# Ledger of designs, part 43: peptides against a protein of PDB entry 6B4J

Target 1, 315 residues: chain A of PDB entry 6B4J
Amino acid sequence: DITMQWYQQLQDASMQCVLTFEGLTNSKDSQAKKIKMDLQKAATIPVSQISTIAGSKLKEIFDKIHSLLSGKPVQSGGRSVSVTLNPQGLDFVQYKLAEKFVKQGEEEVASHHEAAFPIAVVASGIWELHPRVGDLILAHLHKKCPYSVPFYPTFKEGMALEDYQRMLGYQVKDSKVEQQDNFLKRMSGMIRLYAAIIQLRWPYGNRQEIHPHGLNHGWRWLAQILNMEPLSDVTATLLFDFLEVCGNALMKQYQVQFWKMLILIKEDYFPRIEAITSSGQMGSFIRLKQFLEKCLQHKDIPVPKGFLTSSFWRS

## One batch from the design tools (peptide; aimed at target 1 M261 E267)

Design b1_p20_5_s4 (made by RFdiffusion4, then SolubleMPNN; from b1_p20_5, 12 letters changed)
Fold by OpenDDE base, seed 4:
Structure b1_p20_5_s4 (fold): chain B 315 residues (1-315), chain A 20 residues (1-20)
Amino acid sequence: as target 1 above (315 residues)
Amino acid sequence: SESEKIKEELLKSLEELLKQ
């Protein structure tokens, strides 16, 4: 399975990255610990500062992240911080930065869907300049949300139930599995972030270059989802999230083919989703149904709320 | 059926994209 090979390759790269900076993370030296903390803050704080307020502020954040990844000193917490302070600094920062982007999907976007766009455009722009960060974003995303690949993890003989639950993307704390609503909320945030990344380009980059992980991956994702049996509640939720965020872009890119796909969802895939939807899970199904019916009726998919406009970049 | 053709086209598109 090519998809699973890709998944595994990204996970292996992520694991290799962790091993590379293990010396920094496990150091007992006070200076190394300080450097680690400074680098971690320098990598993560700018991402947490991403907002919909102003394009100029977003540019500052991008420039700071890019400078850090380029080996330039940046100001963080009132101190000058550089990845050159430790031989493993760059790998560590790339990993932590990628992790933080996915975490913003999991937390911020989950709670505020519009936040997907400013986060995604920065992530896309950084990915364009730093491909390794992009690979690590995918690795983190895929690990936390296997549905972003997409695949459904399988229970294997001898596997602990908790480990299986974690593989499915659930958080398990103190032997208690996360509630389904919280799980779906986090998955939604990550899918929405991903759907935004694949369609957005940093406006100050070299737009002549191909998107490092563009809309073709959106088409791939949909094709793969539609080729899979639906999962109760999950498929309806995430399919809606994905189409709400990138459906307009897909429509523009794939035109008639996109509409054929949408009809296929309505006619063939909906009955399959319905068949596995319990009475208590009808909310996600109904939401998807209403969205698709509206889109088909109007022959249009709206630009998602929070989509970045030219006016945003002039602010 | 028309739906089967569409599904086949989507799968073909998937295969092409995964080879990239």
Scores: peptide ipSAE 0.031, ipTM 0.713, DockQ to the pose 0.785
OpenDDE base, seeds 1, 2, 3, 5: peptide ipSAE 0.022, 0.027, 0.024, 0.029; ipTM 0.636, 0.693, 0.646, 0.592

Design b1_p20_6 (made by RFdiffusion4)
Pose (drawn by RFdiffusion4):
Structure b1_p20_6 (pose): chain A 315 residues (1-315), chain P 20 residues (1-20)
Amino acid sequence: as target 1 above (315 residues)
Amino acid sequence: DAAFEAAKAEFEEHFEAFME
């Protein structure tokens, strides 16, 4: 409940932001759409540009967003734009910027697991300078993936199925329901991004402040889901690609206590899945063992493939 | 912070029960 109460605090807090700019979106004038167009444009593209080439150019995207959020003018396609045009624009750009980070994790990171780090450092940096944006990220990240909270949505009695699948985060339309394969990845990429944000810190600016969403939330996440019965395919998958990304940082921080948590899922949580998962879905549960059988005996959890090296920063 | 301390305490009790 401490978590479910905190879960609601962010959700209804985001709905307050959905209404604070109410009128900027629900506007049909010509100029009214031009403004709504240029802001969302110049605020959600720099996030899409976030590449793995170098941290040198990765700073441009960070500064371009810091200037845009802090109110300074920002060069856009054609003429320069700024938030000072409209008082509702700031509380609007912060909304659309937050959704883009999770959306970049939704599509890109789900397919390309290594792009989770160059995106997370910009997000983990912007979260420091502007905490309001972070709560909005925790807002969208949580609804689109309630498994990141982590809380498994229970079945409410007397309700149709298509109503329930939407609560699980499946993308569904009038008649189309998102397959399980093309769904499982959209959750992986989300918590792989979440598992990266909590361990990374923006290097530049020399800040003595602390990480807004510390690595502590990584421990509670593993603990909060390992104390409850696992879902068949979802848990064994998400439990793997979270440890592959943040298992190295947790091993250093909570040295022995983290290893105890691992020799528990090896002999106490693995059986909790072998029976729950049918023979047609053991694919996830198998990767989870192949991941631990090594890590437990190697006494090490490999650094996540795609970690930003020193070469990436200087260069 | 409260969620962290509650989740860590529940896990430690679950681990002690496992060792027994």

Design b1_p20_6_s1 (made by RFdiffusion4, then SolubleMPNN; from b1_p20_6, 14 letters changed)
Fold by OpenDDE base, seed 5:
Structure b1_p20_6_s1 (fold): chain B 315 residues (1-315), chain A 20 residues (1-20)
Amino acid sequence: as target 1 above (315 residues)
Amino acid sequence: DEALEEAMKKMNEMIEKSEK
């Protein structure tokens, strides 16, 4: 399976990255520990400061992240911090930065869907300049949300139930599995972030270059989903999330082909979702149904709430 | 991207089948 090969390649690259900076992370030296903490803060704090408030602030955050990744000193916690402070500093920062972007999908976007766009445009812009960060974003995203690949992890003989639950994307703490609603909320946030990344470009970059992970990957994702049997509650939820965020962009890009695909979803795939939907899961099902019916009736996909406008970039 | 090409091919095949 080519999709699974791609998944595994990204996971292997991520694991190799971790091994590369293991000396920094496992060091008992007080100076190395200080450097690690400073680098971790420098990589993650700017991402946490991303907001929907002003384009000027977003540019400052982007410039700070880019400067750090470029080996320039940046101010963090009142200190000058650089990846050059340790030979493993760049790999560590790239990994932690990518991890933080995905975490913002899992937490911030999950609670505030409109936050997907400012986070995604920074992530896309950084990915364009630093491809390794992009690969690590995918690796973190795929591991936390296998449905972003997409694939459905399977239970293997001899596997612990908790390990299987973690592979599915559930959090398991003290032998207690996460509640379904919280799980779906986190998965939704990550899918929405991904759907935003593939359509957005940093406005101050070279827009003539090819998007490093563009809308063609949205088309790929849909094709893979439609070739899979639906998963109870998950498929209806995430398909809605994906289409709500990037459906307008896909419509503009693929035009007639997009509408043919949407009809295929409504007429051929939707009955398969219905067949596996229990009475307790009707909420996600009905939401997807209403969205598809409205879009097909009006021959339009609305621009998602929180989409960044020219007025945002002038603020 | 072989995965993308395969996915696009499958999508097109599904669309063509749905039109029949």
Scores: peptide ipSAE 0.197, ipTM 0.829, DockQ to the pose 0.801
OpenDDE base, seeds 1, 2, 3, 4: peptide ipSAE 0.178, 0.055, 0.031, 0.054; ipTM 0.820, 0.724, 0.693, 0.721

Design b1_p20_6_s2 (made by RFdiffusion4, then SolubleMPNN; from b1_p20_6, 14 letters changed)
Fold by OpenDDE base, seed 1:
Structure b1_p20_6_s2 (fold): chain B 315 residues (1-315), chain A 20 residues (1-20)
Amino acid sequence: as target 1 above (315 residues)
Amino acid sequence: DEALKAAMEKMNEMLKKSEE
């Protein structure tokens, strides 16, 4: 399966990255530990500062991240920090930055869906200039949310149940599995972030270049989902999240083909989702149904709440 | 992207079947 090969390639690249900076992470030297902490803060704090408030602030954050990745010194925590402080500094920063973008999907976007757009536009712009960061974003995303690939992890003989639950994206702490609502909330955040990334371009870059991971991957994702058996509660939830965030962009890009796909979901895929939906899980199914019915009735997909407008970039 | 091509082909096949 080409999709699984791609998944594995990204995971392997991520693993190789970790091995490359292992010297920095495992160092017992006090100076190396300090450098590691400074680099980690320099990589992650700007991402945490992303907000929906002003486009000018996003530009400052973007410029800071780009400067750091370009080997320039940046101010972080009142200190000058550079990836040149350690030979593994760049690899470490790229990895931690990518990890932080995915964490913002998992945490911030999960709680505040509108936050997907400012985070995604920065991530997309950085990905355009630093392709390795993009690959690492995918690797982190795919590992935490296999449904973003999409694939369903399989239970293997001899596997511990907890390890299988983790592969499915659940958090397991002290032999207690995460509640389904919290799990779905985190998965939703990551899918929404992904759906935003594939449609957004940094406005101050060379827009003539092809998006490094554009809407064609959204179309691919939908095609793969529809070719899979639905998973109880998960498929209905994430399909809604995806379409709510990038459905308008997909409609504009694929036009008639997009509408045919929505009809296919309603007429062919819905019965399959319904067949596996218990009475206690009808909420996600009903939400998806109502969304699709509304969109088909109006022949329009609304622009998602929080979508960045020209007025945002003038602020 | 071969994965994309394959996915699009599958989508097209599904869409054709839905029209039958």
Scores: peptide ipSAE 0.086, ipTM 0.760, DockQ to the pose 0.781
OpenDDE base, seeds 2, 3, 4, 5: peptide ipSAE 0.035, 0.046, 0.085, 0.085; ipTM 0.702, 0.740, 0.760, 0.761

Design b1_p20_6_s3 (made by RFdiffusion4, then SolubleMPNN; from b1_p20_6, 15 letters changed)
Fold by OpenDDE base, seed 1:
Structure b1_p20_6_s3 (fold): chain B 315 residues (1-315), chain A 20 residues (1-20)
Amino acid sequence: as target 1 above (315 residues)
Amino acid sequence: DEALKEAEEKMNEMLKKAEE
């Protein structure tokens, strides 16, 4: 399976990256520890500062991240920080930056869906200039949310139940599995972030270049989901999240083919989702149903709430 | 990208089958 090969390649690249900077992360030297912490803060704090408030602030954050990745010194925590402070500094920063983008999907977007767009446009712009960061974003995303690939992890003989639950994306702490609502909330945030990344371009870059991971990957994701058996609650939830965020962009790109796909979901795929949906899970199913019915009735998919407008970039 | 091409082909096949 080409999709699983791609998944494994990204995971292998991510693991290799971790091995490359292991000397920095495992060092007992006080100076190395200080450098590690400074680099980690320099990589992650700007991402946490991303907000829907002003386009000018978003540009400042982008420029700071790009400067750091370009080997330039940046101000972080009142200190000058550069990836040149350690030979493994660049690899470490790229990894931690990518991890932080996915974490913002998992936490911030999960709680505030509109936050997907400013985070995604920065991530997309950084990915365009730094392809390795993009690959690491995918690796982190795929590991935390296998449904973003998409694939469903299988239980293997001899596997512990907790390890299988973790592979499915659940958090397991002190032998307690995460509640289904919290799990779906985190998965939703990551899928929404991904759906935003594939459609957004940094407005101050060379827009003539091809998107490094564009809407064609959205079409691929939908094709793969529709070719899989649905999972209870998960499929209805994430399919809605994905279509709510990138459905308008996909409609504009694929036009008639997009509408045929929506009809296929309504007529052929919904009965399969319904067949596995319990009475306690009808909320996600009903939400998806109502969304599709509304879109098909109006022959339009609304622009998602929080989509960045020209007025945002003038602020 | 071969993976994208395959996915597009699968989508087209599914859409064609749904029209039949």
Scores: peptide ipSAE 0.114, ipTM 0.787, DockQ to the pose 0.734
OpenDDE base, seeds 2, 3, 4, 5: peptide ipSAE 0.053, 0.095, 0.106, 0.103; ipTM 0.719, 0.775, 0.783, 0.780

Design b1_p20_6_s4 (made by RFdiffusion4, then SolubleMPNN; from b1_p20_6, 17 letters changed)
Fold by OpenDDE base, seed 5:
Order: structure tokens, then C-alpha cells, then sequence
Structure b1_p20_6_s4 (fold): chain B 315 residues (1-315), chain A 20 residues (1-20)
């Protein structure tokens, strides 16, 4: 399976990255430990500061992240920090930055769906300038949310149940599996972030360049989902999340083909979802149903709430 | 991108089949 090969390649690259900076992470030297912590903070704090408040603040955050990745010194925690402080500093920062972007999907976007857009536009802009960060974003995203690939992990003979649950994206702590609602909330956040990334470009970059991971990957994702058997509750939830965030952009890009696809979802795929939906899972099913019916009736998908406007960038 | 091409083809095929 070519999709699984792609998944594995990204995971291998991510693992290789971790091995590359192992010297920095495992160092017992006090100075190395200090550098590690400074670099970790410099990579992650700016991402956590991303908000929907002002475009000017978002630009400052972007510039800081880009400067750090470019080997320039940045101010963090009252100190000057640079990836040049350690030969493994750049690899470490790229990995931690990518991890933090995905974590913001998992946590911030999960709780506040509108946060997807400012996070995504920064991630997209950084990805354009630093492709390795983009690959690592995908690797982290795919590992935490296999449905973003997409694939549905299968139980293999001899596998521990907890390992299978983790492969599915569940958090397992002290032999207790995460509640379904919390699981779906986290998955939703990550899918929404992904759906935002593939459609957004940093407005202060060279927009003439091709998006490094654009809407064509959204079309691919939908195609792959529709070629898979639906998973109970998960498919209905994430398909809705994806279409709510990037459906308008896909509609504009693919036009007639988009609407044919949407009809296919409603008439062919949706009954298959219904067949596997229990009475306790009707919420996600009904939400998807209502969304599809409304969009098909009006021949329009609304611009998602939180979409960045010109007024945002002037603030 | 081979992955994209393959998935686009699959989508197109599904659309065509749905139109029959």
C-alpha cells in the first residue's frame, strides 16, 4: 500500500531525527542541559502564544520562529538563544516545533475550533520555508491521529491491547483507556488543524510558489476515506470536521467534481456509516447528515468560523 | 506525486460509477 509506505517513510524520518539529537537530549553536561531547555522553550513558547487576537502579533511570532530556524539568535526567557549553540540544535528545534504544532491541534483546536486558522497559517508559512518541519508535522500528526493519513489501525495477533489502543490514537494511562468523547475531541482538533493547513498560505511569503502540502492532499484524503470501510463514530465525526473546515476551499478548487463527490458521500457512503452507527453514536451521525443536507440544498459550503480575513491582518 | 495521482484516479472512478 503506497499510503502506508508514505506513512512509514515519515515515521522513519522522525525516528532518525530523534536519534540525531540524542546526544543533546541524553547529555549529562550542565551546559548541554541548559542549552536543551533554552532551545525547547524557544521552539515551543511562540507556538503557544498564537492567538486569534491580532495579525501583527501573529507576524511577530512567525518572524521569531523563522529566525530561530534560520540560525539567528532569538530572545527567549530573557536570554539570547540560537540553534548554533549545539551541533544538534537545529534538528532538535525542528522536531520540537513540529511536535508543538500538532499538540496545539490536539489541545487548543480541540477546545477552540477557531484556533485552527491562526495556528495553521503559521505552520503553513514555516513549512514553506522549512520543509523538514512540515515533514515532521506530518509524522507527529500521523502518529497521534492515524485517521489523518488516513488508515484504521488493525489488531495483530500477539499485540497487547494497550498497544493497539495507542495505535488507534487513544491515550492509555495506568491501564485506563481514554474516554471516547475525549478521544474524538482530540482527533477532531488535529483533523481541523490539518484541514486548515492545506488551504492556508502565509500572506507575507512568496505566494507564487506552490503550497508544500496543499488542497490536492485534501482531495486525496477524501478519496482515501471513501475507499475505506467506515469506522464507527470516528468516520462520521472526522469527515464532518474536515468538510466544515476545508469544504469551502475544496468547493472553490474542484467545483463540479466537488459536488459530485459530496453527492457520492450522501448517497453511497453515508448509508454505510448509518449501518454501523449505534443509538449512542447518533450525535456525530446526525451532525454530518444535517451538514451534508444543508450544503447540498443551498449548493454552498459556508466559510468556516474563524477563517482569517483581511481585517485580521490589519490588526 | 504518485500517491495523489492514484487517489485522484480512485475518486474519479467512484464518481463515474455513481453516475451510472
Amino acid sequence: as target 1 above (315 residues)
Amino acid sequence: DEILEQEMEKMNKKIEESEK
Scores: peptide ipSAE 0.062, ipTM 0.754, DockQ to the pose 0.813
OpenDDE base, seeds 1, 2, 3, 4: peptide ipSAE 0.058, 0.057, 0.062, 0.048; ipTM 0.748, 0.743, 0.751, 0.722

Design b1_p20_7 (made by RFdiffusion4)
Pose (drawn by RFdiffusion4):
Structure b1_p20_7 (pose): chain A 315 residues (1-315), chain P 20 residues (1-20)
Amino acid sequence: as target 1 above (315 residues)
Amino acid sequence: SREEELEEIREEIEELAEEL
């Protein structure tokens, strides 16, 4: 409940932001759409540019967003644009910027696991300088992936199925329901991004402040889900690509206590899945063991493939 | 014995999660 109450605080707090700019979106004038067009454009593209080439140019995207959010003018395609044009624009750009980080994790990180880090550092940085943006990121991240909270949505009695699948985060339209394969990845990329944000910190600017969403939330996440019964395919998958990404940082921080959590899922939580999962979906549960059988005996959890090296920063 | 050790490890994990 402590979590479910905190879960609602962010959700209805985001709905307050959906209404604070109400009128900027619900506007049909020519100029009214041009403004709504240029802001969302110059605020959601720099996030899409976040590449793995170098941290040198990764700073440009960070500064371009810091200037845009802090109110300074920003060079866009054609003429420069700024938030000072409209008082509602700031509380609007912060909304669309937050969704893009989860969205970049939704599409890109799901397919390319390594791009989770160059995106997370910019987000973990922008979260420091502007805490309001972070709560909005925890808002969108949580609804599109309630498994990141983590809370498994229970079945409410007397309701149709297509109503329930939407609550699980499946993308569904009038007649189309998102397959399970093209769904499981959308969740992986989301918590792989979440598992990266909590362990990374923006290096530049020399800040003595603390990480806004500390690595502590990584411990609670593993603990909060390992105390409840696992879902068949979702848990064994999400439980793996979270440890592959943040298992190295947690091993260093909570040295022995983290190992105890691992020798528990090895002998107490693995059986909790072998029966729950049918023979047609053991694919996820198998990768989870192949991941631990090594890590437990190697006394090490490999650093996530795609971690930003020193070469990446200087270069 | 082994199941008791695992239950003790589970309680330690729950306590540490609450302290955080």

Design b1_p20_7_s1 (made by RFdiffusion4, then SolubleMPNN; from b1_p20_7, 7 letters changed)
Fold by OpenDDE base, seed 4:
Structure b1_p20_7_s1 (fold): chain B 315 residues (1-315), chain A 20 residues (1-20)
Amino acid sequence: as target 1 above (315 residues)
Amino acid sequence: SRKEKLEKIREEILKEAESL
């Protein structure tokens, strides 16, 4: 399976990255610990500062992240910080930055769907300049949300139930599995972030270049999802999240083919989702149904709430 | 038939996805 090979390659690259900077991570030296902490803050704080407030602020955040990744010193916590402070500094920062972007999907976007767009446009722009960060974003995303690949993890003989639950994307703490609603909320946030990344380009970059992970990957994702058996509650939830965020962009890009896709979802895939949907899980199914019926009736998909306008970039 | 139409659409979508 080509999709699973791609998944595994990204995971292997991510694991190799971790091994590369393990000396920095595991150091008992006080200076190394300080450098690690400073680098971690320098990588993650700017991402946490991303907001829907102003395009100018977003540009400052982008420039700071790019400067850090370029080996330039940046101000963080009142100190000058550079990846050159340690031989493993760049690998560590790239990994932690990518991890933080995905975490913002998991936490911030999960709670505030409109936050997907400013986070995604920065992530996309950084990915364009730093492809390794993009690969690590995918690796983190795929590990936390296998449905973003997409694939459904399978239980193997001898596997602990807890490990299987983690593979499915559930958080397990103190032998307690995450509640389904919280799980779906986190998965939704990550899918929404992904759907935003694939359609957004940093407006101050080289627009002549191809998007490093563009809408073609969105089409691939949809095609793969529709070729899989639906998973109860999960498929209906994430398909809605994906289409709500990037459906308008896909409609503009793929036009007639996009509408054929929606017809296929409505006429072929809905009955399959319905067949596995329990009475207690009808909420996600109904939401998807109503969305698709409205879109098909009007022959339009609305621009998602929070989409960045020209006015945002002038602020 | 409706079934044939849907199958054709599925094939078209998959082919496009494979070309990416």
Scores: peptide ipSAE 0.418, ipTM 0.907, DockQ to the pose 0.852
OpenDDE base, seeds 1, 2, 3, 5: peptide ipSAE 0.397, 0.405, 0.407, 0.397; ipTM 0.901, 0.903, 0.905, 0.902; seed 3 fails the geometry check

Design b1_p20_7_s2 (made by RFdiffusion4, then SolubleMPNN; from b1_p20_7, 6 letters changed)
Fold by OpenDDE base, seed 1:
Structure b1_p20_7_s2 (fold): chain B 315 residues (1-315), chain A 20 residues (1-20)
Amino acid sequence: as target 1 above (315 residues)
Amino acid sequence: SRKEELEKIRKEIEEFAKSL
């Protein structure tokens, strides 16, 4: 399968990246440990500072991340930090930065859906300038949320149950599996972040260039999902999340073709979801139902809450 | 039939995906 081959290639590239900076991460030297911590903070703190408050602040964060990735010194924790402090510094920073973007999906976006947009626009802009960061974002995202590929991990003979649960995206700590509601919340956050990334461009970049991972991937995601058997609760939840975030953008881009897609979702795929939905899982199902019915009735998908407007960029 | 129309739409969606 081409999709699985692509997924494996991303994971291999991510693993190779980890191997390249192993010397930095495993060092027992005091100076190397200090450099590692400084680089980790420089890579991750700016991402955690992303907010919906002001476009000017978002630009400052973007410029700081870009400067760091460009080998320029940046101020972090009262210190001057540069990826040139260690030969493995750039690879380490790219990996940790990408990991942090995905972590903001599973944590911040999971709790505050509107946060998807400012995080995604920075991620998209950084991806445009630093393609390796984008590939690592995909690697982290798809590993934590295989449904974003999409594929459903299968249990293999001899596999430990806990390992299978982790492959499905569950957190397992002290032999306790994550609760379903927390699992779905994290998956929702990551899908929403992904749906935002594929539609957003950094406004201060070269907009004439092709998006490095644009709406065509959103179309492919939907097309692939519709060819897969639905999973209980998961499919209804993530399909809603995806359409709520990027449905308006897909509608504007693909017009008549998008409405054909939505009809197919409503009339062919939705009954399949219904057939596997238990009485205890009706919440996600009903939410998807109401969304689809409203969109088809009005022939419109609303702009998602938190979408960045011109006024945001002037603030 | 409506089923046949939906199957046609499915094929169109798949073909469109290949063009993107």
Scores: peptide ipSAE 0.680, ipTM 0.970, DockQ to the pose 0.883
OpenDDE base, seeds 2, 3, 4, 5: peptide ipSAE 0.679, 0.671, 0.670, 0.672; ipTM 0.970, 0.969, 0.968, 0.969

Design b1_p20_7_s3 (made by RFdiffusion4, then SolubleMPNN; from b1_p20_7, 7 letters changed)
Fold by OpenDDE base, seed 1:
Structure b1_p20_7_s3 (fold): chain B 315 residues (1-315), chain A 20 residues (1-20)
Amino acid sequence: as target 1 above (315 residues)
Amino acid sequence: SRKEKLEEMRKEIQEEAEKL
């Protein structure tokens, strides 16, 4: 399967990246530990500062991240920090930055869906300038949320149950598996972030260039999902989340073809979801149903809440 | 038939997905 080969390639590249900076991460030297901590903070703090407050502040954050990735010194924690402080500094920062973007999906976006857009536009803009960061974002995203590929991990003979649960995206701590509601919330956040990334371009970049991972990947995601057997609660939840965030953009891009997609979802795929939905899982099912019916009736998908407007960029 | 129309829609959707 070409999709699984691509996924494996991303994971291999991510693993190779980790191996590249292992010397920095495993060092017991006091100076190396200090550099590691400073670089980690410089990579992650700006991402945590992303908000919907002002476009000017978002630009400052973007410029800081870009400067760091470009080998320029940046101020972090009252110190001048540069990836040039260690030969492995750039690889480490790229990895930690990508990891942090995905972590904001599973934490911040999971709790505040509107946060997807400012995070995604920064991620997209950084990806355009730093392709390796984009690949690492995908690697982290797809590992934590295999449903974003999409694929469903399978149990293999001899596999520990906990390892299988982790492959499915569950957190397992002290032999306790994460509750289903928390799991779905995190998966939802990551899918929403992904759906935002594929449609957004940094407004201060060269917008004439092709998006490095654009809406065509959103179309492919939907097409692939429709070829897969639905999973109980998961499919209904994530399909809704995806369509709510990027459905309007897909509608504008694909027009008549998008409405064929939506009809196929409603008429062919939705009954298959219904067939596997238990009485205790009706919430996600009903939400998806109402969304599809409303969109088909009005022949419109609303602009998602939190979508960045021109007024945001002028603030 | 409605079934045939849905099958054609599926085909068109998949063809568009393969352009990647």
Scores: peptide ipSAE 0.641, ipTM 0.960, DockQ to the pose 0.864
OpenDDE base, seeds 2, 3, 4, 5: peptide ipSAE 0.639, 0.642, 0.644, 0.641; ipTM 0.959, 0.961, 0.962, 0.961; seeds 2, 3, 4, 5 fail the geometry check

Design b1_p20_7_s4 (made by RFdiffusion4, then SolubleMPNN; from b1_p20_7, 7 letters changed)
Fold by OpenDDE base, seed 1:
Structure b1_p20_7_s4 (fold): chain B 315 residues (1-315), chain A 20 residues (1-20)
Amino acid sequence: as target 1 above (315 residues)
Amino acid sequence: KRKEELEKIRKEILEFAESL
């Protein structure tokens, strides 16, 4: 399977990255520990500061991240920090930055869906300038949310139940598996972030260049999902989340082809979801139903709440 | 008839995905 090979390549690249900066992460030297912490803060704090408040502030954050990745010194925690402080500094920062973007999907976007857009536009812009960060974003995203690939992890003989649950994306702490609602919330946040990334371009970059991971991947995701057996509650939830965030962009880009896809979703795939939906899972199912019916009736998909407008960039 | 039409659409969607 080409998709699984690609997924494995991403995971291998991510693993190799971790091995590359192992000396920095495992060092017991006080100076190395200080550098590690300073680099980690410099990589992650700007991402946590991303908000919907002002385009000018978003630009400042972007410029700071880009400067750090470019080997320039940046101010973090009252200190001058540079990836040049350690030979493994750049790889470490790229990995931690990518991890933090995905964590913002998992945490912030999960709770505040509108946060997907400012996070995604920064991630997309950084990806355009720093392709390795983009690959690491995909590696982190797909590992935490295999449904974003998409694939469904399978239980293998001899596998521990907890390991299988982790492969499915569940958090397991002290032999307690995460509640289904929290799991779906985190998966939703990550899918929404992904759906935002593939449609957004940093407005101050070279827009003549092709998006490094654009809407064509959104089409492929939908096409693959529609050819997979639905999973109980998961498929209805994530399909809705994906279409709510990037459906308008897909409609504008692919026009007639998109409406054919939406018809196939409604008439072929939706009944298959219904067949596996229990009475306790009707919430996600009904939400997807209402969304599809509304979109088909109006022949339009609304612009998602939180979509960044020209007025945002002038603020 | 409708099932056949939906299968045609499915094929078109997959073919389009390959072209992108």
Scores: peptide ipSAE 0.679, ipTM 0.967, DockQ to the pose 0.895
OpenDDE base, seeds 2, 3, 4, 5: peptide ipSAE 0.678, 0.672, 0.673, 0.673; ipTM 0.966, 0.965, 0.966, 0.966

